# Ledger of designs, part 82: peptides against a protein of PDB entry 5HB3

Target 1, 150 residues: chain A of PDB entry 5HB3
Amino acid sequence: RQMQDRCMSEYNQRIRNAPEGSIDPFRMACYKIIGRCDLSNRSLDGLQTDVNDWIWLQFNLARETDRSLELAGESYGLAELQASIREIGLKHFPKTAAEDTNGSFGMFFYLQILAGMFEQAIAYLYPFSYVDAVHFAIALTYYGLLRPVD

## One batch from the design tools (peptide; made by RFdiffusion4, then SolubleMPNN)

Design b1_p21_1_s4 (from b1_p21_1, 10 letters changed)
Fold by OpenDDE base, seed 3:
Parts: structure tokens; sequence; C-alpha cells
Structure b1_p21_1_s4 (fold): chain B 150 residues (1-150), chain A 21 residues (1-21)
């Protein structure tokens, strides 16, 4: 808590006094991850990152709402992340096998699974790979994560 | 969303890298 408060204090001071983009990117990352500062911008600007880093960041920043409020930081939960993933899917991933030009459908399936969007993930995968979708559906059902259609 | 755009850029880079391999 002490560290978080200090990060928040420093962040607020620096954003007010420093020119835009002049803050050390690594320090900014610390402010976001530890201090929960400016969670509206969930990106690590100025750092060399990849998709895996982005995924890691999103899920680490996603917290249970009640706990986030207790820490006096900005709230960002799983529901918001799920909404973001849905939007990403609509904009940046193929919707049908015919639209798949780069084989990226697996990445979107992966994102949905990570986010607990199991029904949507299976539904999405089905037209790309029937067999895989069925196998995942069986497994998810076994673990009580997928609701069978009556 | 700014966050989504950031992802899109990273995705593009990842796909380009894969295609180059």
Amino acid sequence: as target 1 above (150 residues)
Amino acid sequence: SKNEEAFAKLLEKALEKRAAE
C-alpha cells in the first residue's frame, strides 16, 4: 500500500509537471502495474513489447472490482476486458474461414479462452475447425465451464 | 480504443514475423 500510494503521488506530480512523453517508460509501467495509475491507457508506450506482453498486461491489470476500490485505485475488471476482447475480435480477426488469410483465428480463440468467454470461443472456433471445437467443448463441459444447450 | 489499437499494431507485427519465418 505504501508503495502504491507513493507511485500514485509521483505519477500525479509528474503528469502535471513533466512534458508529455518525457516520463521514463519503465517508470510509467511501474505506475500502471503497481500504482494502478491511469488504467484507461493500458499500454506500455515507449517500450518494445509484443502481443504476449500486451496480453499479460491486460490480465494483470484486470482486478476484481471490489478489491480495486479498496486499494483506492482505478477499477478495471474482467468484464471490461471481455468487452475489449469482443471489440478486438470484431475489428481485427476473421469471422469466417473464408476471411482467414493469415491463420490468426487461433489467437482470437486463445484470447477468448483466457478471458473465460468459453461459449463464445467454441462458437467462434467451430466454423474454422469442427473437430477442435467439439473436443474443446467436451473438455470445457467436463470441467463445468461450458453450459450445454438444452 | 487506444488499447485496442495498440494490440492491433502488435498483432500485425507478430503476423509479419510469422510470415517471414
Scores: peptide ipSAE 0.424, ipTM 0.885, DockQ to the pose 0.872
Fold by OpenDDE base, seed 2:
Structure b1_p21_1_s4 (fold): chain B 150 residues (1-150), chain A 21 residues (1-21)
Amino acid sequence: as target 1 above (150 residues)
Amino acid sequence: SKNEEAFAKLLEKALEKRAAE
């Protein structure tokens, strides 16, 4: 908490005193991750990143529970992340096997699984690979992560 | 959102890389 408070303090000071975009990207990343500062921007534009870095950042910034009442930081939880993933899926991933040109469906499945969107993930995967979907569904059901269909 | 668009760009790059392999 002390570190977080310090980060927030420093961030606020720099925002007030520095031109926009002048803050070192690595420092900004630290402020975001540790201090939860300016969570509206989670892209780390000033850094050379890949999709894995993006994924890592989103999930590290997301909190399981909303603790914003305890901390002065911005709120960003799993629900918000899930919403983002849904939107990403709608915009940037094939909706059906017929639309799959790049074989990217697996990435969206992966994102959904990471976000705990198990039912949606299985439903999504099924038309692309029903065998994999069934196997994954069995496993998820076994662990109580997938609700059985009545 | 800005974050989503950032992901989209990264995804595109990833797919291009895969296609090139």
Scores: peptide ipSAE 0.425, ipTM 0.885, DockQ to the pose 0.806
Fold by OpenDDE base, seed 1:
Structure b1_p21_1_s4 (fold): chain B 150 residues (1-150), chain A 21 residues (1-21)
Amino acid sequence: as target 1 above (150 residues)
Amino acid sequence: SKNEEAFAKLLEKALEKRAAE
């Protein structure tokens, strides 16, 4: 908490006193992760990152706790992350097997699973890989994460 | 959103890398 408060204080000071976009990318990352500053921008364009880094950051910044318990002025939880993943799916991933040209469907399935969107993930995967979808459905059901249809 | 666009760029790079392998 002490570190978070300090980060927020420093961030607020810098954004007021420094030109826009002049903050060091690594420092910005620290302010975001520790201080939860400016959560509307959850990207690190100034750093060399990959898709895994992006995923890590999104889930790191997301809080599963109630909004009322958020200490930061900005709230970003699992629901917002799920919404973001849905939008990403609509824009950047194939909707059907017929649209799949590069085999990227697995990544979207992965994102949905990570975000706890199990039913949607299985439904999405099914037309691409029946076998995999069934296997995951069985596993998720076994662990109580998926409710089967009677 | 900006976050989505950032992901899109990273996804594109990842797919390009896969295609090159």
Scores: peptide ipSAE 0.417, ipTM 0.882, DockQ to the pose 0.821
Fold by OpenDDE base, seed 4:
Structure b1_p21_1_s4 (fold): chain B 150 residues (1-150), chain A 21 residues (1-21)
Amino acid sequence: as target 1 above (150 residues)
Amino acid sequence: SKNEEAFAKLLEKALEKRAAE
C-alpha cells in the first residue's frame, strides 16, 4: 500500500510537471500496474508490446476484490473487463463460423474464459468447434464454473 | 475505446504474423 501510494503521488506530480512523452515508458508501466494510475487508459505507449502483453496488463489491472478497497475514481474490476471483452468481441471477432476468415475465434474464446465469461465462451465456441465446446463445457461444469441452466 | 483499439491493432499484427508462417 505504501508503494502504491508513493507511485500515485509520483505519477500525479510527473503528469503535471513533465513534458509530454518524457516519462520513461517502463516507469509509466509501473505506475499503471503498481499505482493503478489512470485506469481509463490501459494501453502502454512507447513500449513494444504484443497481444499477450495487452492481455496480461488488462487482467493485472482488473481487481476481483471489493471496490470499496480501492481509491475513489480508480476502480476497475472484473465486470468492467468483461464489458470490454464483450465490446472487443462485437467489433473484432467473427460472430459465426461463416464469418471466420483467419481462425481468430479461438482468441476470443480464450479472452472470455480468462475473464470468467464461461457460459458466453462456450456458446461462442460451439458453432466453430462443437467437440471443443462440449469438452470445455463438461470440464467447467465439473468444477462448478459453468451454469448450464442460467 | 482506446484500449480496445490498441488490442485490435495488436491482434491484427498477431494474425498477420501467423499467416506469414
Scores: peptide ipSAE 0.423, ipTM 0.884, DockQ to the pose 0.869

Design b1_p21_2_s1 (from b1_p21_2, 17 letters changed)
Fold by OpenDDE base, seed 5:
Structure b1_p21_2_s1 (fold): chain B 150 residues (1-150), chain A 21 residues (1-21)
Amino acid sequence: as target 1 above (150 residues)
Amino acid sequence: SRDKEHDLLYELFLKDLEKKK
């Protein structure tokens, strides 16, 4: 908490006094990740990042905390992340095997698994690869992670 | 803002695919 408070203090000071775009992007990243500052911006501006960095950031910023306990006054939990992943799927990823031109279904499956959307992930994978869907379903059931879909 | 972030993810994904080819 002490580190977080210090980061927030520095962030507030700099955002007030520094010209726009003059803050070191690495420092800004520290304020975001450690200080939980400006959580509405889910990217690291001014830094070269890849898809793995993006994924890492989303999950690190997502926390299961009550809004009353969030020092930044901003809450972003697993539920919000899951909602975002659903929206990403609807917009950018194939819904059926017939729509899959780039073989990108695996990425969306991966995102759903990471977010704990196991039932939806299996249901999504099934039309693309029956065998793989069954294998994952068995494994997830074995570990108590998969529930029957009504 | 959220939509832009979602688009960014997909762009990064496509870029990553190109790097692996």
Scores: peptide ipSAE 0.307, ipTM 0.838, DockQ to the pose 0.779
Fold by OpenDDE base, seed 4:
Structure b1_p21_2_s1 (fold): chain B 150 residues (1-150), chain A 21 residues (1-21)
Amino acid sequence: as target 1 above (150 residues)
Amino acid sequence: SRDKEHDLLYELFLKDLEKKK
């Protein structure tokens, strides 16, 4: 928390005083991740990133903390991330196998799994790969992450 | 802003796919 407080303090100071674009992107990333500053913007401007970096960032920002204790007054948790993933799916990922020209269904499945959206993930995967969906369902059930359907 | 972020993810994903080809 000490580090968080320091980051937040520095962030506030720099945002107010620094010219636009003058802040080191890595420092900005630290302010965002550690200080949880400006969580409404979940991108790292000025950094060369890939899809893995994006995923990493989202999950690091989506910390399960007591919202009431967050100093910044902004909360971003798993629920918000899940909502975002749902929206991403609706916008960019295929709904059916017929729509999947790039084999991208796996990525969306992966995102849902990472976000703990297990039931939705399995339901989504099923029409694309029956066998895989069943295997994952069994595994998730075994580990208590998926409730069996009666 | 949120929409742009979602678009960014997809763009990055596509870029990653291209690298794998």
Scores: peptide ipSAE 0.310, ipTM 0.842, DockQ to the pose 0.789
Fold by OpenDDE base, seed 1:
Structure b1_p21_2_s1 (fold): chain B 150 residues (1-150), chain A 21 residues (1-21)
Amino acid sequence: as target 1 above (150 residues)
Amino acid sequence: SRDKEHDLLYELFLKDLEKKK
């Protein structure tokens, strides 16, 4: 893509020539998202962001493209995002209802759903909220997104 | 690092929870 090529070139130029911290953070964000520049840094420095912004960014950066076809030589796909979500869960979110002091289980469930980890999400939700887990399971099954367990 | 990014997510989540209280 022509625009991607341009963004990549501009990004590289600015990184080399501009004083640190002098680049417009919004512009930098554009270079990252469009140009796929510096994907190892999946945050937007210099911007006031919330959790929704973070989530949005992760999914926008996670593109299913053949790594060999990416101009920047950096690839980040759904599989990598799913792996990250698993790691986040292990580190920060409750494993059982007894561990849930902040009511944070819902966020992790949400992340898993967004990442298409449906079976895992339902399995995770079940011990926290049986009713909700059943409802989601029914809905996901109806839309062909959940495989019933034998 | 990726680990720091994961921590950031959780921090942002906690911040969001505080705002809703």
Scores: peptide ipSAE 0.306, ipTM 0.838, DockQ to the pose 0.791
Fold by OpenDDE base, seed 3:
Structure b1_p21_2_s1 (fold): chain B 150 residues (1-150), chain A 21 residues (1-21)
Amino acid sequence: as target 1 above (150 residues)
Amino acid sequence: SRDKEHDLLYELFLKDLEKKK
């Protein structure tokens, strides 16, 4: 908590007094990840990142927090992340095999699995790969992560 | 802001695919 308070203090001071873009990107990343500062911005500006970095960041920032102590823009949990993943899917990923031009369906399936969206993930995968969907469904059911259909 | 973040993911994904080719 002491570290977080220091981060917040420094962040607020720098954001108010420093010219735009003058803050060290790595320091900004520390303020965001450790200090939970400005969580409305879910990216790390000024850093060369890849898709894995983005995924890692989203899940690390998605924490259960005391909502009474945080501003609306600083409250972000698993439910909000799941909602974001759904929206990403609707906007950027193929809905059918006919729309899949680069095999990207696997990435969206992966995101859904990571976020615990198991039923939706299997339903999404089914039209792309029946065999794979069945295999994953069996495995998830065995571990109690997927509810069997009556 | 939310839409920009979603677009960023897809951009990063495409960039990653290009690197693997």
Scores: peptide ipSAE 0.310, ipTM 0.840, DockQ to the pose 0.800

Design b1_p21_2_s2 (from b1_p21_2, 17 letters changed)
Fold by OpenDDE base, seed 1:
Structure b1_p21_2_s2 (fold): chain B 150 residues (1-150), chain A 21 residues (1-21)
Amino acid sequence: as target 1 above (150 residues)
Amino acid sequence: SREREHNLLAELFEKDLEKLK
């Protein structure tokens, strides 16, 4: 907590006083991750990132703590992340094979798996690749991660 | 804010797909 308070102080100071573009993006990332500063912006500006970086960041920023106990006054847990992923899926990923022009369905499947949305991931994959969906379903069931439904 | 985040993620996905091609 002491570290978080210190990070927040430094973050606020730099945001207010530092010239634009002069702040080390990695330092700002540290402030965000450790100090939980400016959690409304869940991206790392100024850094080259990919999907793996994004999801890693989301998990690091996610907390299952009451909003009242959150230093930043924000509450964002796994449930909120999963909700975000669902929304992203609705907006940016194909719903059917006919809509898949770029082969992006696999990426959304991957994202859902990472977020623990196993049942939804399998259900989503099924119309795109029956064989793959079945294989993943078997594996997930074996490890107790998937609850088969009728 | 959420919309911007989603759009950013979409861009990241496209970049990732390009790397796989």
Scores: peptide ipSAE 0.122, ipTM 0.736, DockQ to the pose 0.742
Fold by OpenDDE base, seed 3:
Structure b1_p21_2_s2 (fold): chain B 150 residues (1-150), chain A 21 residues (1-21)
Amino acid sequence: as target 1 above (150 residues)
Amino acid sequence: SREREHNLLAELFEKDLEKLK
């Protein structure tokens, strides 16, 4: 706990005192991931990131522990991540093939799979590609990841 | 906070989509 407090202090000091653009973004990433500093900001500024980096970060920052153990007083686990993905999907991804102008449905399907939202992912993919949805459903069922409804 | 996160992700997704083109 003392080390974490010290880490938080150093993080805050660097954020406030360092000239803009002078802080090593990888060092700041270490403070966030290892030191769990400033968990209200779940992004890595100054780094070139993609969707894979984002989802990796979310999993590393997510905790299923008691909120009282978090310095930030926040509780963010898998359920909250899945909720975020659902909300993002509703706002930014096509609902039907007719709405898909740039082929982004695959990205949302991919995100849902990574987040363990298997049933929702298959249901989402089905209207875009029946064949692919069936293939993934078979595979997920085989590995016990999909819960089919009888 | 949630809205800021969504906006950031939207930007990230747009960048990724551009890479796919």
Scores: peptide ipSAE 0.119, ipTM 0.732, DockQ to the pose 0.598
Fold by OpenDDE base, seed 2:
Structure b1_p21_2_s2 (fold): chain B 150 residues (1-150), chain A 21 residues (1-21)
Amino acid sequence: as target 1 above (150 residues)
Amino acid sequence: SREREHNLLAELFEKDLEKLK
């Protein structure tokens, strides 16, 4: 708690006193992740990141939705992350093989798997690659992660 | 490659994060 308070204090001070873009983005990332500062901004400005960095950040910033003692008063958990991924999928990823012009279906499958959306991921993959969908379904079932009733 | 795909997706996400906050 004390460390978090100090991080918040430093973050606020730097935001107020430093010119925009002059602060070390890695330091700011630390304040965000460790200090949980400004969680409404779920990006790392000034850093080159990929999808793995993005999803990693989301998981680190996410907390249990039922947590009542959040300092920021903001709630963002796994459910919200999954909702975000779903929304991104609806906007930017192919829904059918006919829509797949760039082979990007695999990335969306990957994101869904990372976010624990196993049933949805398998259902999504199935029309693109039956064989792969079956293999993943078997594996996920073996590890108790897939609900066959779906 | 997977790397190229990741980079492309990252660019897409940056645009969408503003809307999906």
Scores: peptide ipSAE 0.044, ipTM 0.628, DockQ to the pose 0.064
Fold by OpenDDE base, seed 5:
Structure b1_p21_2_s2 (fold): chain B 150 residues (1-150), chain A 21 residues (1-21)
Amino acid sequence: as target 1 above (150 residues)
Amino acid sequence: SREREHNLLAELFEKDLEKLK
């Protein structure tokens, strides 16, 4: 807790007092990851990152803990991540094959799978690739990850 | 904050897609 408190203190101090553009983005990233500072902003501005870096960050920041007991004072769990992914999907990914202009459906499928949104992932994939959707459904069922629809 | 993240993610995806071309 002492380390976390120091991280938060330094993070806040730097954000407030450092000259514009003078903050080491890697250091800020460390504060965010280790100190869990400013979890409302789950991006790494100033760093060259890709989608894999982003998703890695999201999962590292996500914790399945009692919100009331979380030392960081800020809570971000799998449920919140799933909600974010849903929202991202609604805004930025194709809903049908006809809307798919750049083949990005696979990425959204991937994100959903990573976030444990298996039923949604299969349902999403189905109109884009029936065969793949069936194969994944079989696999997920085999591992007990796919819940039957009532 | 979520909106910013969504936009960033979209940008990242676009960059990744460009790399694949």
Scores: peptide ipSAE 0.034, ipTM 0.558, DockQ to the pose 0.800

Design b1_p21_2_s3 (from b1_p21_2, 14 letters changed)
Fold by OpenDDE base, seed 2:
Structure b1_p21_2_s3 (fold): chain B 150 residues (1-150), chain A 21 residues (1-21)
Amino acid sequence: as target 1 above (150 residues)
Amino acid sequence: SREKEHEELAKLYEETLKKLE
């Protein structure tokens, strides 16, 4: 808690006193992750990141704890992450095999699985690969992760 | 390559996230 408070203090001070873009992006990332500062902005400007870095960041920022219990007064939970992934999917990933020109459906399936969106992931995968969808459905059911779909 | 794909996707995600904020 003491470290978190220090991070928040430093973050606030630097945001107010430093020119935009002059702060070390790695340091800012630390303030964001450890101090949970400015969670409304989940981007890491100035850092070269890939999809794995992005999803890792989202999970690290996501918390199951209620907002009222967080020191920063800001919260970003799994539900918000899932909503973000859903929105990304709706806008940027193929909905059918006919729309799939780059074979990117697998990545969206992967992201949904990581985010615990198991039912949606299977439903999404089904029109692209029936066999794979069935195999994953069986596996998820075996581990008790897949709920019955009506 | 897979790496190139990830980079492109990452850029897409960041752009999308900014729009959703």
Scores: peptide ipSAE 0.047, ipTM 0.648, DockQ to the pose 0.065
Fold by OpenDDE base, seed 4:
Structure b1_p21_2_s3 (fold): chain B 150 residues (1-150), chain A 21 residues (1-21)
Amino acid sequence: as target 1 above (150 residues)
Amino acid sequence: SREKEHEELAKLYEETLKKLE
C-alpha cells in the first residue's frame, strides 16, 4: 500500500509538472501496474512491446481481488478485459477459415483462453480446427474450466 | 480510448508476425 501511494503521488506530480515526453516509459509503466494510475489508458507509449507484453499488462491491470482497495473512481477487471478481447476479435481477427489468410485465428484463441473465455474460445476454434477444439474442450472440462453441455 | 487500445494491439500483433517471418 505504501508503494502504491508513492506511485500515485509521483504520477500525479509528474503528469502535472513534467514536460511532455520527458517521463521514463518504464517508470510510467510502474505507475500503471503498481499505482493503478490512469487505468483508462492501458497503453504504454515509448516502449518496444509485443502482443505478449500487451496481454501481460492487461492481466496485471485486471485485478478483481484488489478492487475494494482501489481509491480511484475507475475499476478495471477481468470482465472489462474480456469485453475488450471480444471487441478486438470482432474487428481484427477472422471469423471463418476462409477469412484466415495468415493463421491469426490461433492468436485470438490464445487471447480468449488467457482471459478465461473458455467456452467462447472453443466455439471460435471449432471451425478452424475441429480436432484441436475437441482436444482443448476435453482438457478444459477435465480441469473444471469448461462447463460441459448436457 | 478503448478503440485506440484495439488498434494498438493490432499493430503489435502485426509487428510480432513480422518478427516471426
Scores: peptide ipSAE 0.145, ipTM 0.759, DockQ to the pose 0.816; fails the geometry check
Fold by OpenDDE base, seed 1:
Structure b1_p21_2_s3 (fold): chain B 150 residues (1-150), chain A 21 residues (1-21)
Amino acid sequence: as target 1 above (150 residues)
Amino acid sequence: SREKEHEELAKLYEETLKKLE
């Protein structure tokens, strides 16, 4: 809490007194992760990042807290993340094997799994790889993570 | 804003694939 307050204070001070982009990217990352500052921008500009970094950041920022209780007045939860993943899927990932030109379906499957969208992930994977979908379904069911449906 | 993030992810994915090649 104390650290969050300090981060918010520093962020507010810098955002008011410094041009955009003048803040060290790593410091900005700290402000976002610890202080939950400027959560409307959930990317880390100026840093070399990959998909793993992106998803890691999203999960760190996704807190299940009532908006009214959020220190920065900004909230982003799992539901919002899941919604984002769905939208990303619709826009950037193949819907069928015929649309898959670079094997990117696996990444979207991966993202859905990470976001706890198990049923949707399996359903998505099925037309691309029946065998893999079945194997994952069995495993997820075994661990009580998948609710089999007819 | 969300659209921008989606595009960022797509970009990051493509870049990641390039690194693996």
Scores: peptide ipSAE 0.100, ipTM 0.723, DockQ to the pose 0.815
Fold by OpenDDE base, seed 3:
Structure b1_p21_2_s3 (fold): chain B 150 residues (1-150), chain A 21 residues (1-21)
Amino acid sequence: as target 1 above (150 residues)
Amino acid sequence: SREKEHEELAKLYEETLKKLE
C-alpha cells in the first residue's frame, strides 16, 4: 500500500507540475493501470490507440471489488463501464439508419457485445440490419448468452 | 477500392476514439 501511495503521489505531482509533453505516455499508462491513479480520466494521452485499445483499457480498469474498501476514485466496475457505453451511445452514435452517415453503428454494436450488453446490442442492430441482427441473435442464443424472454 | 475502404474505416475509428476519450 505504501508503494501504491507513492505511485499516486508521483502521478499527481507529474500531471500538475510537469511541462506539457514531457511525461512519458507509457509511464503514465502504468500509473493508471497498475497504480489505479485518476480513474475518472480513462483516456491515455499521447499514445497511438484505437477502439480495441480503448475497450481493453476499460476492462482492465474495471474491477468488481468491495466498494467500501476502495477510495471513491478507485471504484469502477462492469456496471459503470456499461453505463459509460450507454452514455457514449446516446451522445455519439446514430440511433436510426437515417442518422448513420459514416456507418458507425457497427462500432457501437461491437462495443456493446464486448461489454456483455447482448440484448441491447441486438436491439440496437435490428433497425440497421435485420438479417445481421437475427444471425447474431441465433448465435448468442446458441451459446447461452442471449435471453430473449428477459 | 479496397484500400480506400480501409482508409475510410481507419478515419472513422479515429474520429470515434476522439469522442470516446
Scores: peptide ipSAE 0.031, ipTM 0.602, DockQ to the pose 0.057

Design b1_p21_2_s4 (from b1_p21_2, 15 letters changed)
Fold by OpenDDE base, seed 5:
Structure b1_p21_2_s4 (fold): chain B 150 residues (1-150), chain A 21 residues (1-21)
Amino acid sequence: as target 1 above (150 residues)
Amino acid sequence: SREEQHERLAKLLEEDLEKLK
């Protein structure tokens, strides 16, 4: 908590007092990731990022702690991340092979796997690639990660 | 903020697809 308070204090001071554009974006990223400052903004401004950076950030900002113990007003755990991934999938990714025009189904499969949505990931992959879905299902089952789909 | 993040991801996906062309 002491470290958290210090990070928050420094973050607020820099945001308020530093000239525009003078703050090191990497330092600000550290305050966000380590200090969990300004979690309402789940992006890293001033940095070049890709999809991997985005998902990594979302995962790291997610917490499985009791809401009553969280110092941050916003609660964002794995369940909320998974819900976000589902919503993204519904909006931005193909539902069937017939809808797949650019091969983006693989990216959504990848995102679901990273978010621990193994059953849904396999179910999603199956109509696109039966063979791959079966192989992943076998592997996930072997490691005890795959559960029966309801 | 969630919607903004979804749109951000969509943009990043588009950028990645463009890089593959």
Scores: peptide ipSAE 0.169, ipTM 0.753, DockQ to the pose 0.748
Fold by OpenDDE base, seed 4:
Structure b1_p21_2_s4 (fold): chain B 150 residues (1-150), chain A 21 residues (1-21)
Amino acid sequence: as target 1 above (150 residues)
Amino acid sequence: SREEQHERLAKLLEEDLEKLK
């Protein structure tokens, strides 16, 4: 908690007092990730990022623990992240192979896996690639991440 | 906001898709 408090203090001081563009983006990222500062802004400004960076950040900001039990002043649950991924999927990714025009189904599958949405990920992948879905299901089951169903 | 994150991801996805072309 001491570290978090210190991060919060430094973050607030720098964001308010430092000249625009003078703050190291990586340092600010550390404040956000480690100190959980300003979680209302779930992006990293001043850094060149891609989808992998985005999902990594979201995952790191997410917590399984009840928000009320977290020492940090701000919390973000994995459930909210998963809900966001679901919504994004509905809007931006194909639902069926027939809708797949750019091969983006794999990306959505990947996002779901990273977000711990294993059952949904397998179910989603199945109509696009049966073989891959089965292989991933086996692997996930082996590692105890997927519960076998009857 | 949630919407902002969706838009950000959408943009990133578009950029990645362009790289794949």
Scores: peptide ipSAE 0.170, ipTM 0.752, DockQ to the pose 0.711
Fold by OpenDDE base, seed 1:
Structure b1_p21_2_s4 (fold): chain B 150 residues (1-150), chain A 21 residues (1-21)
Amino acid sequence: as target 1 above (150 residues)
Amino acid sequence: SREEQHERLAKLLEEDLEKLK
């Protein structure tokens, strides 16, 4: 907590007093990740990022604590992340093979797997690639990550 | 906002897909 308070103080000071473009984006990233500063902005400005970076950041910022105990005043856990991924899927990814114009279904499958949405991921993949869905289902079941459905 | 993050992710996804072409 002491470290977090110090990080917040430094973060606020930098944001308020530093000239534009003079702040090390990696330093700011540290404040966000370690100090949980400015969690309303769940991105790393000034850094080149990709999908892997995005999902990594979301997981690092996620906390499974009581909202009342969250120092940042807001709570964002795995459940909220999973909800976000679901919403993203609804908006930006094909629902069926017929809707797939760019082959992006695999990426959404990947995101769901990373977020621990195993059953949903397999169900989603199945209409696009039966063979792949079955293979992943077998593997996930073997590792105890997927519950077989009757 | 959540919406902004969703749009950002969508953009990143598109960029990644383009890299695979």
Scores: peptide ipSAE 0.168, ipTM 0.753, DockQ to the pose 0.762
Fold by OpenDDE base, seed 3:
Structure b1_p21_2_s4 (fold): chain B 150 residues (1-150), chain A 21 residues (1-21)
Amino acid sequence: as target 1 above (150 residues)
Amino acid sequence: SREEQHERLAKLLEEDLEKLK
């Protein structure tokens, strides 16, 4: 706890007082991930990242703890992440095969799987690729992650 | 904000698609 408090103090001081571009982005990332500093900003500035980095960060920042025990005063858990993925899907990914111009449906399927949204992921994939949807459904069922309807 | 994160993801998706071309 003492170490965490020190990290937060250093982070806040640097954000407020350091000249622009003088802060080591990797150090700031460590403060955010390990020290849980400034969780309202869920991005890593000054680093080259991709979609995999983004989703990894969201999972690492997510916690299922009581808000009263969170030092940041905010709680962001798996449920909130799943809600975010749903909203992203509605805004940025194709709803039907006819809307798919860039083949991005696979990425949204992937994000849903990572977020544990298995039933929704299969339902989404089905109109794009029946065969792939069936294969994933079989695999998920085998591992007990998908419950078939009687 | 949540909206800012969505826009960030959209940008990352576009960048990834360009890399695949």
Scores: peptide ipSAE 0.167, ipTM 0.751, DockQ to the pose 0.796

